# Peptides against a protein of PDB entry 6GMG: the designs that were tried, part 34

Target 1, 331 residues: chain A of PDB entry 6GMG
Amino acid sequence: DSDDRVTPPAEPLDRMPDPYRPSYGRAETVVNNYIRKWQQVYSHRDGRKQQMTEEQREWLSYGCVGVTWVNSGQYPTNRLAFASFDEDRFKNELKNGRPRSGETRAEFEGRVAKESFDEEKGFQRAREVASVMNRALENAHDESAYLDNLKKELANGNDALRNEDARSPFYSALRNTPSFKERNGGNHDPSRMKAVIYSKHFWSGQDRSSSADKRKYGDPDAFRPAPGTGLVDMSRDRNIPRSPTSPGEGFVNFDYGWFGAQTEADADKTVWTHGNHYHAPNGSLGAMHVYESKFRNWSEGYSDFDRGAYVITFIPKSWNTAPDKVKQGWP

## One batch from the design tools (peptide; aimed at target 1 Y62 G250 V252 H277)

Design b2_p10_4_s2 (made by RFdiffusion4, then SolubleMPNN; from b2_p10_4, 3 letters changed)
Fold by OpenDDE base, seed 2:
Structure b2_p10_4_s2 (fold): chain B 331 residues (1-331), chain A 10 residues (1-10)
Amino acid sequence: as target 1 above (331 residues)
Amino acid sequence: SVDLQKKYYE
């Protein structure tokens, strides 16, 4: 399948993008044109515009994950993930609801679980935590200072994250970020880094040892956030797609959306950047397209997925891949 | 190796 993947060619640094086109409330363009926009808007290092490197173009060609990859600087590990789940809604619907006509019990339970997740609240939790982390970073010049600041911030807010183990992805995320250690990145100085957010949509029914029904209709108990913290254990996510329910049916393995560090307070007005598939201009899938979607468009997801997580990672402040304001489309 | 987005969607 990946044999027909192609790395998009280089675009001249001074080439301006062609206009994006509207697509279901989104701004959409071909990957080559996104590279042009990226170079004009997001490529800056220490205020200097940069041409997207061959390596970065290679990353980008992987599809939606490539968009997050090129902007975050690393392939997503998804270790620091947040979500929101309404346990009361879930229990009440299971108790008082019933399967629809033609819906199996397993399908009903999977659907109820999916509908019990709140994407907006999950996103808000991630933004809240990112803000705490950014406050902890701003005056810390070594990791110890960062961790001390972080613990103090959490204590002041009586946040359950203060009880996480020192080895938790929450506390180890910064030190495990390659760009933090790079000379032209953080250079081991937390105050040179900032927290950023991306989102992943994926399938809950990935346990190959579980029932076929869970693989087809979802695992109601999988990938729920921990109470208090909102942390999701992503260790069981292996990028396994939903199992088909009919002959010839197939599902996408995942979807990634890049948010970065936008300061827009209204979640509905935030912009999420993602791709439709890996770049195969001469293959059956065709050229990769990039979408800039508002939150409502992103959070809607697809039937391919029944989970959404909002993940925190870090980038150097000198990068412009996560600006305060993201403009949808071009011009 | 790393995983890629394997299916088209609109």
Scores: peptide ipSAE 0.298, ipTM 0.870, DockQ to the pose 0.374
OpenDDE base, seeds 1, 3, 4, 5: peptide ipSAE 0.260, 0.115, 0.251, 0.174; ipTM 0.854, 0.778, 0.852, 0.826; seed 1 fails the geometry check

Design b2_p10_4_s3 (made by RFdiffusion4, then SolubleMPNN; from b2_p10_4, 7 letters changed)
Fold by OpenDDE base, seed 1:
Structure b2_p10_4_s3 (fold): chain B 331 residues (1-331), chain A 10 residues (1-10)
Amino acid sequence: as target 1 above (331 residues)
Amino acid sequence: SIQLQRKFFE
C-alpha cells in the first residue's frame, strides 16, 4: 500500500460532468468528474440529489474497490460470491491437451483452469439468485418473513441453495448489511432493500504454503464454485497478488466492477463501473480514473487475475446507486 | 482490512 493516496475534493452539487473519453470500447474519466456524474445520476436519496460526502469521496479514492464501496455503502466483504466452472472441460483439457511451446506444466494447468471458468454463466447465476432474493424481499416486513419467502422460492425452483445453513452468507447477508439497519435505509424492513451485484477479479495462487509454481501460474483447485449452488468460498482471498515470474514484474492485487441492479437481459450490453488504481494525483500512479465498461471488456480481465466472482449484497431501494439502466459515459 | 487497489491498469 502507498501513503500518497489523496481524497478528491468536493464537487458542487450542480456541477455537470465533462464528457467522458472513449477508451478501447470503454468510457473513461478522471475520478473528480465521476463524482460529478455520481452526484447527478446515482446520488439520489428518496429522489433527491446528494453531494458526495467526504467519507464517500475517501472511500472512492481507494480505486476500483472504492467504486463498489461508495455505491454499495460498505466495503466489500465478498461473502456471497458466485462463479461457474466447467469441470468436464478442465479434465478433458488436462488429459488431452498439452503445454504450449515454452509453457511449463504448472503454467499449462493454471491456464486451463482459468479458461474453465465461464464468466457469463457466473454472472447469470448471480443474477438468478438476486432475482430470487428480490422476490423474497418484496412483501417481507421483517427478516423472518424474508427468510421464509426465500426458502419457498428456492423450493419452488428446486435450488440447492435451499440446503444452506441459516448462518451461511446466503441467508445472513441481509442482516449483516449495515444499511438494512439504518433508519434512513432499510429500517429493518426487508421490503425496503434490494439485491445488487458487483464482481471481483483476483489471483487463485494466494496460499503461501503452496508451491511457488502455484503462486506464479495459479492454483487450479482454488476458489472453485460449489456444485449446484455456485457459491465460492472467498475466505482464503487475502488480496495477495500474483507472484512475479521475472525480475521486476509485479501484479495488481484485485479489480472490482460495479453492476448494481441493471435489468438489461443481454449480458453483453450491461455496464460495469470500475477504477484503475487509488487516487494519487501527486504520486507516481497519478489521478484515479473511472471506467464504465461493457461486460465483454470487464470479463476479459487481465493476466494479473485468474479468478472472477460475482457477489451479491443489498442496498436500500431509496438509493439510486443501482438503477435499472446504466448509460456509459457522459452525456 | 481496508486495502488500496495497487498499480495501474486499464
Scores: peptide ipSAE 0.243, ipTM 0.854, DockQ to the pose 0.358
OpenDDE base, seeds 2, 3, 4, 5: peptide ipSAE 0.057, 0.112, 0.056, 0.077; ipTM 0.805, 0.794, 0.807, 0.807; seeds 3, 5 fail the geometry check

Design b2_p10_4_s4 (made by RFdiffusion4, then SolubleMPNN; from b2_p10_4, 4 letters changed)
Fold by OpenDDE base, seed 4:
Structure b2_p10_4_s4 (fold): chain B 331 residues (1-331), chain A 10 residues (1-10)
Amino acid sequence: as target 1 above (331 residues)
Amino acid sequence: SVELQKKYYE
């Protein structure tokens, strides 16, 4: 029950974190200890360390989405999302492959579709686009200049995104970012902002008007990226979990992972921060834990999800929630 | 409206 969510208490600004627990390439800690680390490492505004506010602690308590929320400064809208789908692989596997023993046709098609997505290529596309955006931002002092720079950069790379509508999430994302307009944020100056990345895992079979099979085993045609751009239409993502395939079975609604703006060129060495569930220390779920995972751990996902998207948003450069390098755990 | 992460992983 969501009513048992609790906001973690404030942590003293100078309190140092306890050591994280290593687990199969991940570093894990309780949410209270993550707050301590966050205050020491990520809280800086204009170089000044700050205590996590009550509002931020409330955001964080929502679970994995809370980690992205507190670090990006807003609840994820997921409008600027990228993925990579191998259409040829999908078609070939459907044609030449066969269901496993005991696997239904619908289950087979759902699985094949899931396996036709390439998480690494999706992540690479998002990083590519974020890099282009950052170049467009760096010397632009108004939105018009930013958009002009962006179009020029895209033209130079012959990128299909140059053909997107001016009202598309791609071009409107910056102006729709609250921190861009804040006096202590971007102050309407694009050069004060930078692009950042997070990822969402979710279920494709969310259409309640579709067949039960699609809700249980996935919708092979849902949430595919557009050719050329890699953009995913996320408008039909309503945070609906996978439908049970057996009595008593239940699935998680989503999973969010925070990447930020790491400069590590090797995708396998990048760190993703996420949570296990909303904070319910007095409830059945227990206290929230925060994980810092390598890309292989994050991208592996769970059976709860058959889609992964990599989303771009913006934060002020004065924030330290998206540093160039992220270190797992503590110390 | 905002949503919270339901259920949990170990």
Scores: peptide ipSAE 0.292, ipTM 0.862, DockQ to the pose 0.355
OpenDDE base, seeds 1, 2, 3, 5: peptide ipSAE 0.145, 0.276, 0.147, 0.274; ipTM 0.779, 0.859, 0.777, 0.857; seed 5 fails the geometry check

Design b2_p10_5 (made by RFdiffusion4)
Pose (drawn by RFdiffusion4):
Structure b2_p10_5 (pose): chain A 331 residues (1-331), chain P 10 residues (1-10)
Amino acid sequence: as target 1 above (331 residues)
Amino acid sequence: RSSSRNLTPP
């Protein structure tokens, strides 16, 4: 009867996954089967396939956060985040639009703020920033050389990110990556690391001391990107879900999607990996399923979330959890 | 609809 979280059992390294295909842009499989796929195409350490460890299987079983947790080796901090927001559209639609049939002003403002974000440009911005970071660490063998290389290209590119504080989440992103300091990971050598991207969908109205309207309909001033840099301050994100509007209405607090470092230029052809909930085949929610969605399917989101952030972190180059190509389903 | 689909780790 228990809806307790269980860890999926170990899958032998030779066990191939059951076949599955995408339908209308999304493919799904039970977590036990995804582990088989992951071991075949994502588990490589210096080109050697590996079995998903007990610890990794435990992390994965937590739901949507599990895929990102496993692939990055760290519970997501969301410290370095980017988004796009049309300030002019937001200001214009507020002073020119009107609430629709059946909206409070708070609901109207919350929706307009939500629709003013552009997840394609937000992902695009994280893409170009991650590319700058990767070029900076290519031949840099100490952090100092990486930071010098990073600032040099940002200044020459007139990127407002050059003026970020030395201790900001941007400039400290590499040094604060645990696997960067590990002897078996980056070993304090930026050239052994790689920037990767994942996404977080979440709710804007997370201040418990704010009005109920913001908790139910959103805070338009919350989690807006800074101009010029596109950085999103994620420090006030506390994993608090959207408040219900009527009794019995349940919302999920967040969603994580793993992109990695795919080379596909078409943002709409990129694949994003995420789970539906934690693993509980003997319980109410059932077994965890891993979803592989095209970008537009992922960025469609849900009413649970009115905010999207595209996050940059680092993994060692020796890993294969962020390959150049990601294929939906199997084979 | 279950609102508790994500769990906090220890």

Design b2_p10_5_s1 (made by RFdiffusion4, then SolubleMPNN; from b2_p10_5, 6 letters changed)
Fold by OpenDDE base, seed 3:
Structure b2_p10_5_s1 (fold): chain B 331 residues (1-331), chain A 10 residues (1-10)
Amino acid sequence: as target 1 above (331 residues)
Amino acid sequence: PNSNVNIEPP
């Protein structure tokens, strides 16, 4: 029920944020205060601060996805997603491991599959690919030049992505980015764009034609990365939450975290920005809160989710929504 | 744990 969603009011451009609150290793604030921070830090277009528009505030109000939406400039399509899965570990644990006391076989398999994903390696793969893409963008003034550069970079690194089809999300991602085509954005010039990263947590057991056990405990075979490339087919992700295992139990549909283009080499020191729920100040959920979490806090996820993907998209270099350094909290 | 009830775009 999203009928009680409210668009946060405009904040004066010169209004400074109130201090964030520490929360379990995170920095937390109400959405209105995040807007204030965003205007001071992330709003810059061509070096000039901008007030968050009504449209952007509306996007933000949608919750965790709203944070990624306002910073990326588009609703997440999740087409270019990466993960890391240890297949050997998975097979070995299934063969030699045993269900815990009270754990069903399906629950055991789902858990083992979840534990076989490596969030850090998945994130690292996305960063690696984003770096390659950024090099390909740097001096490319048309899409053809970008694609040629990309192929060359991949060949030099002997990267399996070089074998992807020309219609693959990997090669089509730039041309399918609205801001790339905008006059005040990329203006069809790849060198005006940069790769950015966000993450999505979601449930694997979304196939309604599958067993109830998979919907409750996860589908061990779903949303695995392709070997060599790390690409995850996200086409079957329909934002369907985990099925309840007991009466009255409910799970959340997804979680999004914004990373952008931070240059911090230590993954543990990177900052991920996300929201708790859609903004409903007069509803049961209450006001939306925004969290700035370290990677450890973000990557832990919740029992609601058994998959994590790291997604690459593009924004204009003239935007400051993805700076090289992100400071947690305020001041 | 966050009650991350998020809405799909209209």
Scores: peptide ipSAE 0.148, ipTM 0.817, DockQ to the pose 0.527
OpenDDE base, seeds 1, 2, 4, 5: peptide ipSAE 0.130, 0.042, 0.090, 0.053; ipTM 0.812, 0.776, 0.788, 0.780

Design b2_p10_5_s2 (made by RFdiffusion4, then SolubleMPNN; from b2_p10_5, 5 letters changed)
Fold by OpenDDE base, seed 3:
Structure b2_p10_5_s2 (fold): chain B 331 residues (1-331), chain A 10 residues (1-10)
Amino acid sequence: as target 1 above (331 residues)
Amino acid sequence: MSSKVNIEPP
């Protein structure tokens, strides 16, 4: 799938980025220039700038997922995902709404389902949960203490997540994070970790045993959040793209956007970092570009996708890949 | 591992 993928070359640690290109509320640059920015801004371990390693450059070269990969320290597992779905709106629109001219019933239902997701509320839910988790992490020096703190926080807020099973991705996410176990990472100390957020856009109609209409127009029942918790079961997400509706049409498998741990209260002012495709400077796709988008630009997504999820993972506090403030572009 | 193939945003 990415046979012509190339790992970007190393950039000198002291090399400053070239200015980003502004475009319709986004800032854009080529991947090599993003590496320069990353080294200046995000590379810090224990307050010291680091050159992006060959391994990290290789991860980054995978495109949008590579941006999340290099900043989170692991390939996205998407286990702890949140969304918001307006079930009442969905039911009402299906009952009282009508297909548009030329729109099939399946297309109508898929569209209505897509429109019933609220990206802003989904993002807000993830931020809320991340905040709770961060409070639980703050003074916990072992996993047991973290879990106890988490349960207490959830009980205080009367949060439905308190009813999740101990084996749920919600409770197991920390222990399943590689950097938590690393000596130079968490070293099994929850207080050395912090919750971070990224987002994934993907297609709902991935079940190959379902109707062709669901694969073309979406599965209205797939990847809905559980009521109360907002948790999305991502186990059926296999990175399968939307099926073509016409000859020659093709769709992308997914999109990933990195948010990290920004403290900006206004969602519209938050910055999301993502890539266009894998790095293929000598191939048909060309060099990878990195975008820093405002939430509005990110949440709009593409017709390739009808689902958005906001995922929580963890990184060591000693990393600077998820600062409280992210500046769009350069300088 | 799967890689994204997308068009450039406007």
Scores: peptide ipSAE 0.042, ipTM 0.767, DockQ to the pose 0.148
OpenDDE base, seeds 1, 2, 4, 5: peptide ipSAE 0.041, 0.040, 0.041, 0.048; ipTM 0.766, 0.762, 0.763, 0.769; seeds 2, 5 fail the geometry check

Design b2_p10_5_s3 (made by RFdiffusion4, then SolubleMPNN; from b2_p10_5, 3 letters changed)
Fold by OpenDDE base, seed 1:
Structure b2_p10_5_s3 (fold): chain B 331 residues (1-331), chain A 10 residues (1-10)
Amino acid sequence: as target 1 above (331 residues)
Amino acid sequence: PSSKRNITPP
């Protein structure tokens, strides 16, 4: 699928990016220029700028997932995912609504389900949980202390996550993070780590045993958040794209957007970094471009996807891939 | 489709 993928060349550490600016909420630049920006702004380890390594450039070259990969330090596992779904809206619209002209029943149900997700509330839930986790991390010097702190925080907030099983991705997420265990990362010290957020857009109709209509128009029952917690079971997400509804039609498998740990309270002012496709400068797709989108631009998504999840993972505090403030463009 | 790459519209 990516036989023509190429790893972008190294950029000198001191090379400044070419200027670019946002237009209608989105800034865009070629991947090599993003590498230059990344080295100036996000590359710092313990306060020192780093040249993006060949390995990191290779990760980045995979497109949208590459942006999340290089900034989080690991390929996304998507295990700790959150969303918000309005069940009452869904039920009411199914009962009282009508298919549009030419819209099938399955298409109608799929659309109604998609529209019943609230991206902003899903994002807010993830931020809320990340904040709780960060408080639990702050003074914990081993995993046991972290878990105890986490349980206390959840109890104080009367959060339904306190009832999750000990084996839940919620409680196991930190210990399953490679950078937590690394000597130059967390070194098994939770207080050296912080929670970060990225988002994934994907298709709900991935079950091959289901009807063709669900694969074409969405599965209204798939990938809904659990009540109270907002947790989404992502185990059935196998990166299967939407099925074509007409000959020659094709859809993309997923989209990823990196948020990190921005402190901007207004969701509409947050910046999401993502890529258009894998880097193929000598192929038909061309060079990879990196986008810095406002939340509205990101959350709008594409017709390829009917689900959005907001995922929590962890990075060392010594990394600057998730700063408090992210700016679009250069300068 | 690839498990690691995407092709999204600009």
Scores: peptide ipSAE 0.051, ipTM 0.780, DockQ to the pose 0.173
OpenDDE base, seeds 2, 3, 4, 5: peptide ipSAE 0.044, 0.045, 0.046, 0.041; ipTM 0.772, 0.780, 0.773, 0.765; seed 3 fails the geometry check

Design b2_p10_5_s4 (made by RFdiffusion4, then SolubleMPNN; from b2_p10_5, 5 letters changed)
Fold by OpenDDE base, seed 5:
Structure b2_p10_5_s4 (fold): chain B 331 residues (1-331), chain A 10 residues (1-10)
Amino acid sequence: as target 1 above (331 residues)
Amino acid sequence: SSGNVNITPP
């Protein structure tokens, strides 16, 4: 429910941001100040700063998803998602481990499943695939050339993605990107586009026909990556939050973090941008805040979520919403 | 959809 959501006002293009506030190893600021930073750092089209439009400000006002929305240029579809799951660890822990004191069997299994996901390996897989895609894009001036290049790259690396169907999200992702078709975007030229990454945290126990225990403590079998490819079937993600385990308890439906196309090789040094909630300066929630977190802070997530996915999409190279270097905070 | 909203702590 966002009935009290407000679109942040326009900020002058030349207005510099106020200093960010350190918070739990993160850099934090109010949404209006993020707009100022965004205009100075990320707004560039063909090297020229742009004022954030009313439409973009409206997108941003929706919270964490808004950060990804405004920077990617489209509402997240989450179709091309990757993760890493340690099956051996999962099986071993279930076999040899035991519930903690006061922990139910369902809670134990849900926790073990959650802990069997490797966020760093999932992120690295997405980066690997994005790199392959970027190489395929580099000299391709039509979609056919891009797809041919992509297949060649995958064959050379003996990557299991080479066996995906031509209609799969993997191969169709570029053609389904609105900015690819825009005259001032890709203009149907793959070489004008680049792959970018964002992450989504969500709850596994979303099947309403399953047991209450799975809805409360997680579904150990849900949203696992396919072996070899690392692809996650996101079709059953309906943005349903975790079910309360006690009266009065409530959980959030999702969290989104924007990475873009940073070139920092050390995952721990990468910066992830996300928001806390929709902008409601006159409501009970208050103003939206934007956080720039290091990977360890982002990947830790919250108890609201037991799954993390790393998603690939595309933006025009002329946009500066995904620079190779991201500085945390301001100045 | 644009109707989805998050409320996360810092």
Scores: peptide ipSAE 0.041, ipTM 0.763, DockQ to the pose 0.143
OpenDDE base, seeds 1, 2, 3, 4: peptide ipSAE 0.040, 0.041, 0.041, 0.041; ipTM 0.762, 0.762, 0.766, 0.766

Design b2_p10_6 (made by RFdiffusion4)
Pose (drawn by RFdiffusion4):
Structure b2_p10_6 (pose): chain A 331 residues (1-331), chain P 10 residues (1-10)
Amino acid sequence: as target 1 above (331 residues)
Amino acid sequence: PSTRSPQLLP
């Protein structure tokens, strides 16, 4: 009867996954089967396949956060985040639009703020920034050389990110990556690391001391990207879900999607990996399923979330959790 | 109405 979280059992390294295919842009498989796929195409350490460890299987079983947790080796902090927001569209649609049939002004403002975000440009911005970071760390063998290389290209590119504080989440992103300091990971050598991207969908109205309207319909001023840089301050994100509008209405508090470092230029052809909930085959929600969605399927989101953030972190180059290509389903 | 719940936290 227990809807307790269970850890999926170990899968032998030679066990191949059951086949599955995408339908209308999304593919799904039970977590036990995804572990088999992950071990075949994502588990490589210096080209050697590995079994998903007991610890990794435990991380993965937590739901949507599990895929990102496993692939990055760290519970996601969301410290360095980017998004795109059309300020002019937001200000114009507020002063020119009107609430629809059956909206409070708080609901109208919350929706307009939501629709003013552009997740394609937000992902595109994280893409170009991650590329600058990767070029900065290519031949840099200490952090100082990495930061010099990073500032040099940002200044020459007239990127407002050059003026970020030395201790900001942007400039400290590499040094604050645990695997960067590990002797088996980056070993304080930026050339051994790689920037990767994952996405977080979440709710804007997370201030418990705010009005109920913002908790139910959203805070338009919350989690907006700074101009020029596109940085999103994630410090006030506390994993608080959208408040219900009627009794019995349940909302999920967040969703994580793993992109990695795919080379595909078409943002619509990129694949995003995420789970539906924690693993509980003997319980109510059932077994965890891993979803592999095209970008538009992922960025469609749900009413649970009115905010999207595209996050940059680092993993060692020796890993294979962020390959150049990601294929939906199996084979 | 939907009866969903928040994601589990560690």

Design b2_p10_6_s1 (made by RFdiffusion4, then SolubleMPNN; from b2_p10_6 with S5V Q7E)
Fold by OpenDDE base, seed 1:
Parts: C-alpha cells; structure tokens; sequence
Structure b2_p10_6_s1 (fold): chain B 331 residues (1-331), chain A 10 residues (1-10)
C-alpha cells in the first residue's frame, strides 16, 4: 500500500557510498546508498556537487519511476515514445506457428506479439532521434530556430518524422519541458538543453472494453509503433496492470529505467538505473533498492509487461544526471 | 494500483 511510503533521510553531501559491485550484469544497493552515490556523481549543477533535496528524495522514494523522476526533473509524461515491431515476423508466426501445449489461442497471439517487438532496435531508434534533436539544439537560441534546425536535419536524413504534425509530441516535446522554461534551466534557450532517454515497461491489454483474454494475455494490436517513424501512441497507457489469469495472481503496473545520455555505442554496454518498489522501510515491502542494470538485464523485463517503449525528454546541460558514461556500483 | 507508485517488481 502506498501509504507505507517514506521519504529517505538526507545524506551528508560528502558521505561516500558503501561499496557494491555488479553481479550477472546488475548492481544493487539500498536507496540511501544510492543517494550518496547520486550526490557524488549525478548531483552537479554547473559543475558543483549538490545535496539531494527533500523534494528530490521524495520523488526518488516512489521506486522505479522515482529514479527517472529525480534524474529527469519531472514526472514521466511518456509522450515521445519509440519502439520497433516486426510486422512480417508477427504475421508469419501467427500463420505458421502453433500454440504451445496448454496455451490458448489468445495466449499464443499475445506472446507472438510480445516477441515481435525488438527492444534493441527500439532503443537504437530513440538514440538516433535524440542525436538528431541534440544537433538541432546545439546552435539554436530560441524554439523557432530549434524547430527549423530539426526540420532540416530530418530532411537531410530523409526521416519520416519530418511529416509529423507541428502539434505532435515530437515537435512539442521541448516546449512542454518545465526545465526548459526555468531561469536556472534552459531559460528558453534550446542550446542549454539536451535530449535524454528513459524506458517504460507496461501492459498492452489495458482496454476495459476489450475481451478478458486481451486483458489477461495481451492485446496484439495495442501500442505498436507507427511505420517509418517508430512513434508509439502512449495515450491509452493508463498504468493498468495485467489481469490475473489465476486466483491470487497479481501484476505490477509499470517499470521505468533511466538511461540518460550515455555515449556508449554498444547497446549491451549501456547502464540502466531503476528501482524495485517505493521506499517502505517499516512496511511489508521493505526498503527501496536501486538497480544499475546492463541493457540485457533491463530489456529482458518481466512477465508483468508485454510492451517496452523508449522515451525522449530533455534536461539542462548544466545537470549531471545524464553523463556520457555511467558506471555500475561503487569501488 | 497506484498511478505513480509500483508495488514490488519481480
């Protein structure tokens, strides 16, 4: 129950983290120790280390979404989302494949749809777009200049995003970023901002008007990326979890992973930061833990989810919450 | 389920 959530206490600014190391691609530590690391590594504003504020600690305490929240500076809106879906694979498998023993037709279709998404290609698409956006930001001192640069970049690359409506999340994303408008943030200067990436895992079968089978086993047609652009319409994502298939079964509503702006070209070497649950040190769930996972560990996901999206947002360049290189653990 | 707070992730 969310009522057991507690805000982690403040950590001294100069307190070093307790050591922890990755095991099988994932490093894990308690939330308070992550705060210590965050203050040493990610807290910098204009090159100066900062103590995590009470507000930031409160955001962080919300679990996986809290990690993305504290690092992006805003609650995730998920409007500019990308994925990759292999339509040919999907159609072929539905036509020529067979349900497993004991698998219903609905289960089979849901599974085939899930398996037709390519997390690596989805991530790569988001990185590609973020790179284009960063080039457009670099020399733009107002939004108009940014949009002009963006259109030029897209035209040069023959990217289908050039055909998106001016009101689309793609073109409005910067404008709708609070930190862009803040005096100590972007101050309405695009060149002071950079694109960053996070990922969301969620359930496709969220339509209450659909069949029970879709709610239990997935909706094969839901949350597919648009051809050419890779954009996913996230408007129907209401954080509704998968429906139980048996009595006593329960599923989680979502998972969030923070990537930021790492420059590592090899996707498999990138680090994703996420949390297990909200911080409840005196509750049944216990203290929040923070994970630093390699892409393989992150992209594997859980049975709770059959969709993954890679979302672009923006932060001020003066923030160090999205450094070029992220390391797992602490020596 | 909470709109903002996940429960225990597996």
Amino acid sequence: as target 1 above (331 residues)
Amino acid sequence: PSTRVPELLP
Scores: peptide ipSAE 0.038, ipTM 0.761, DockQ to the pose 0.160
OpenDDE base, seeds 2, 3, 4, 5: peptide ipSAE 0.032, 0.031, 0.032, 0.036; ipTM 0.739, 0.736, 0.737, 0.754

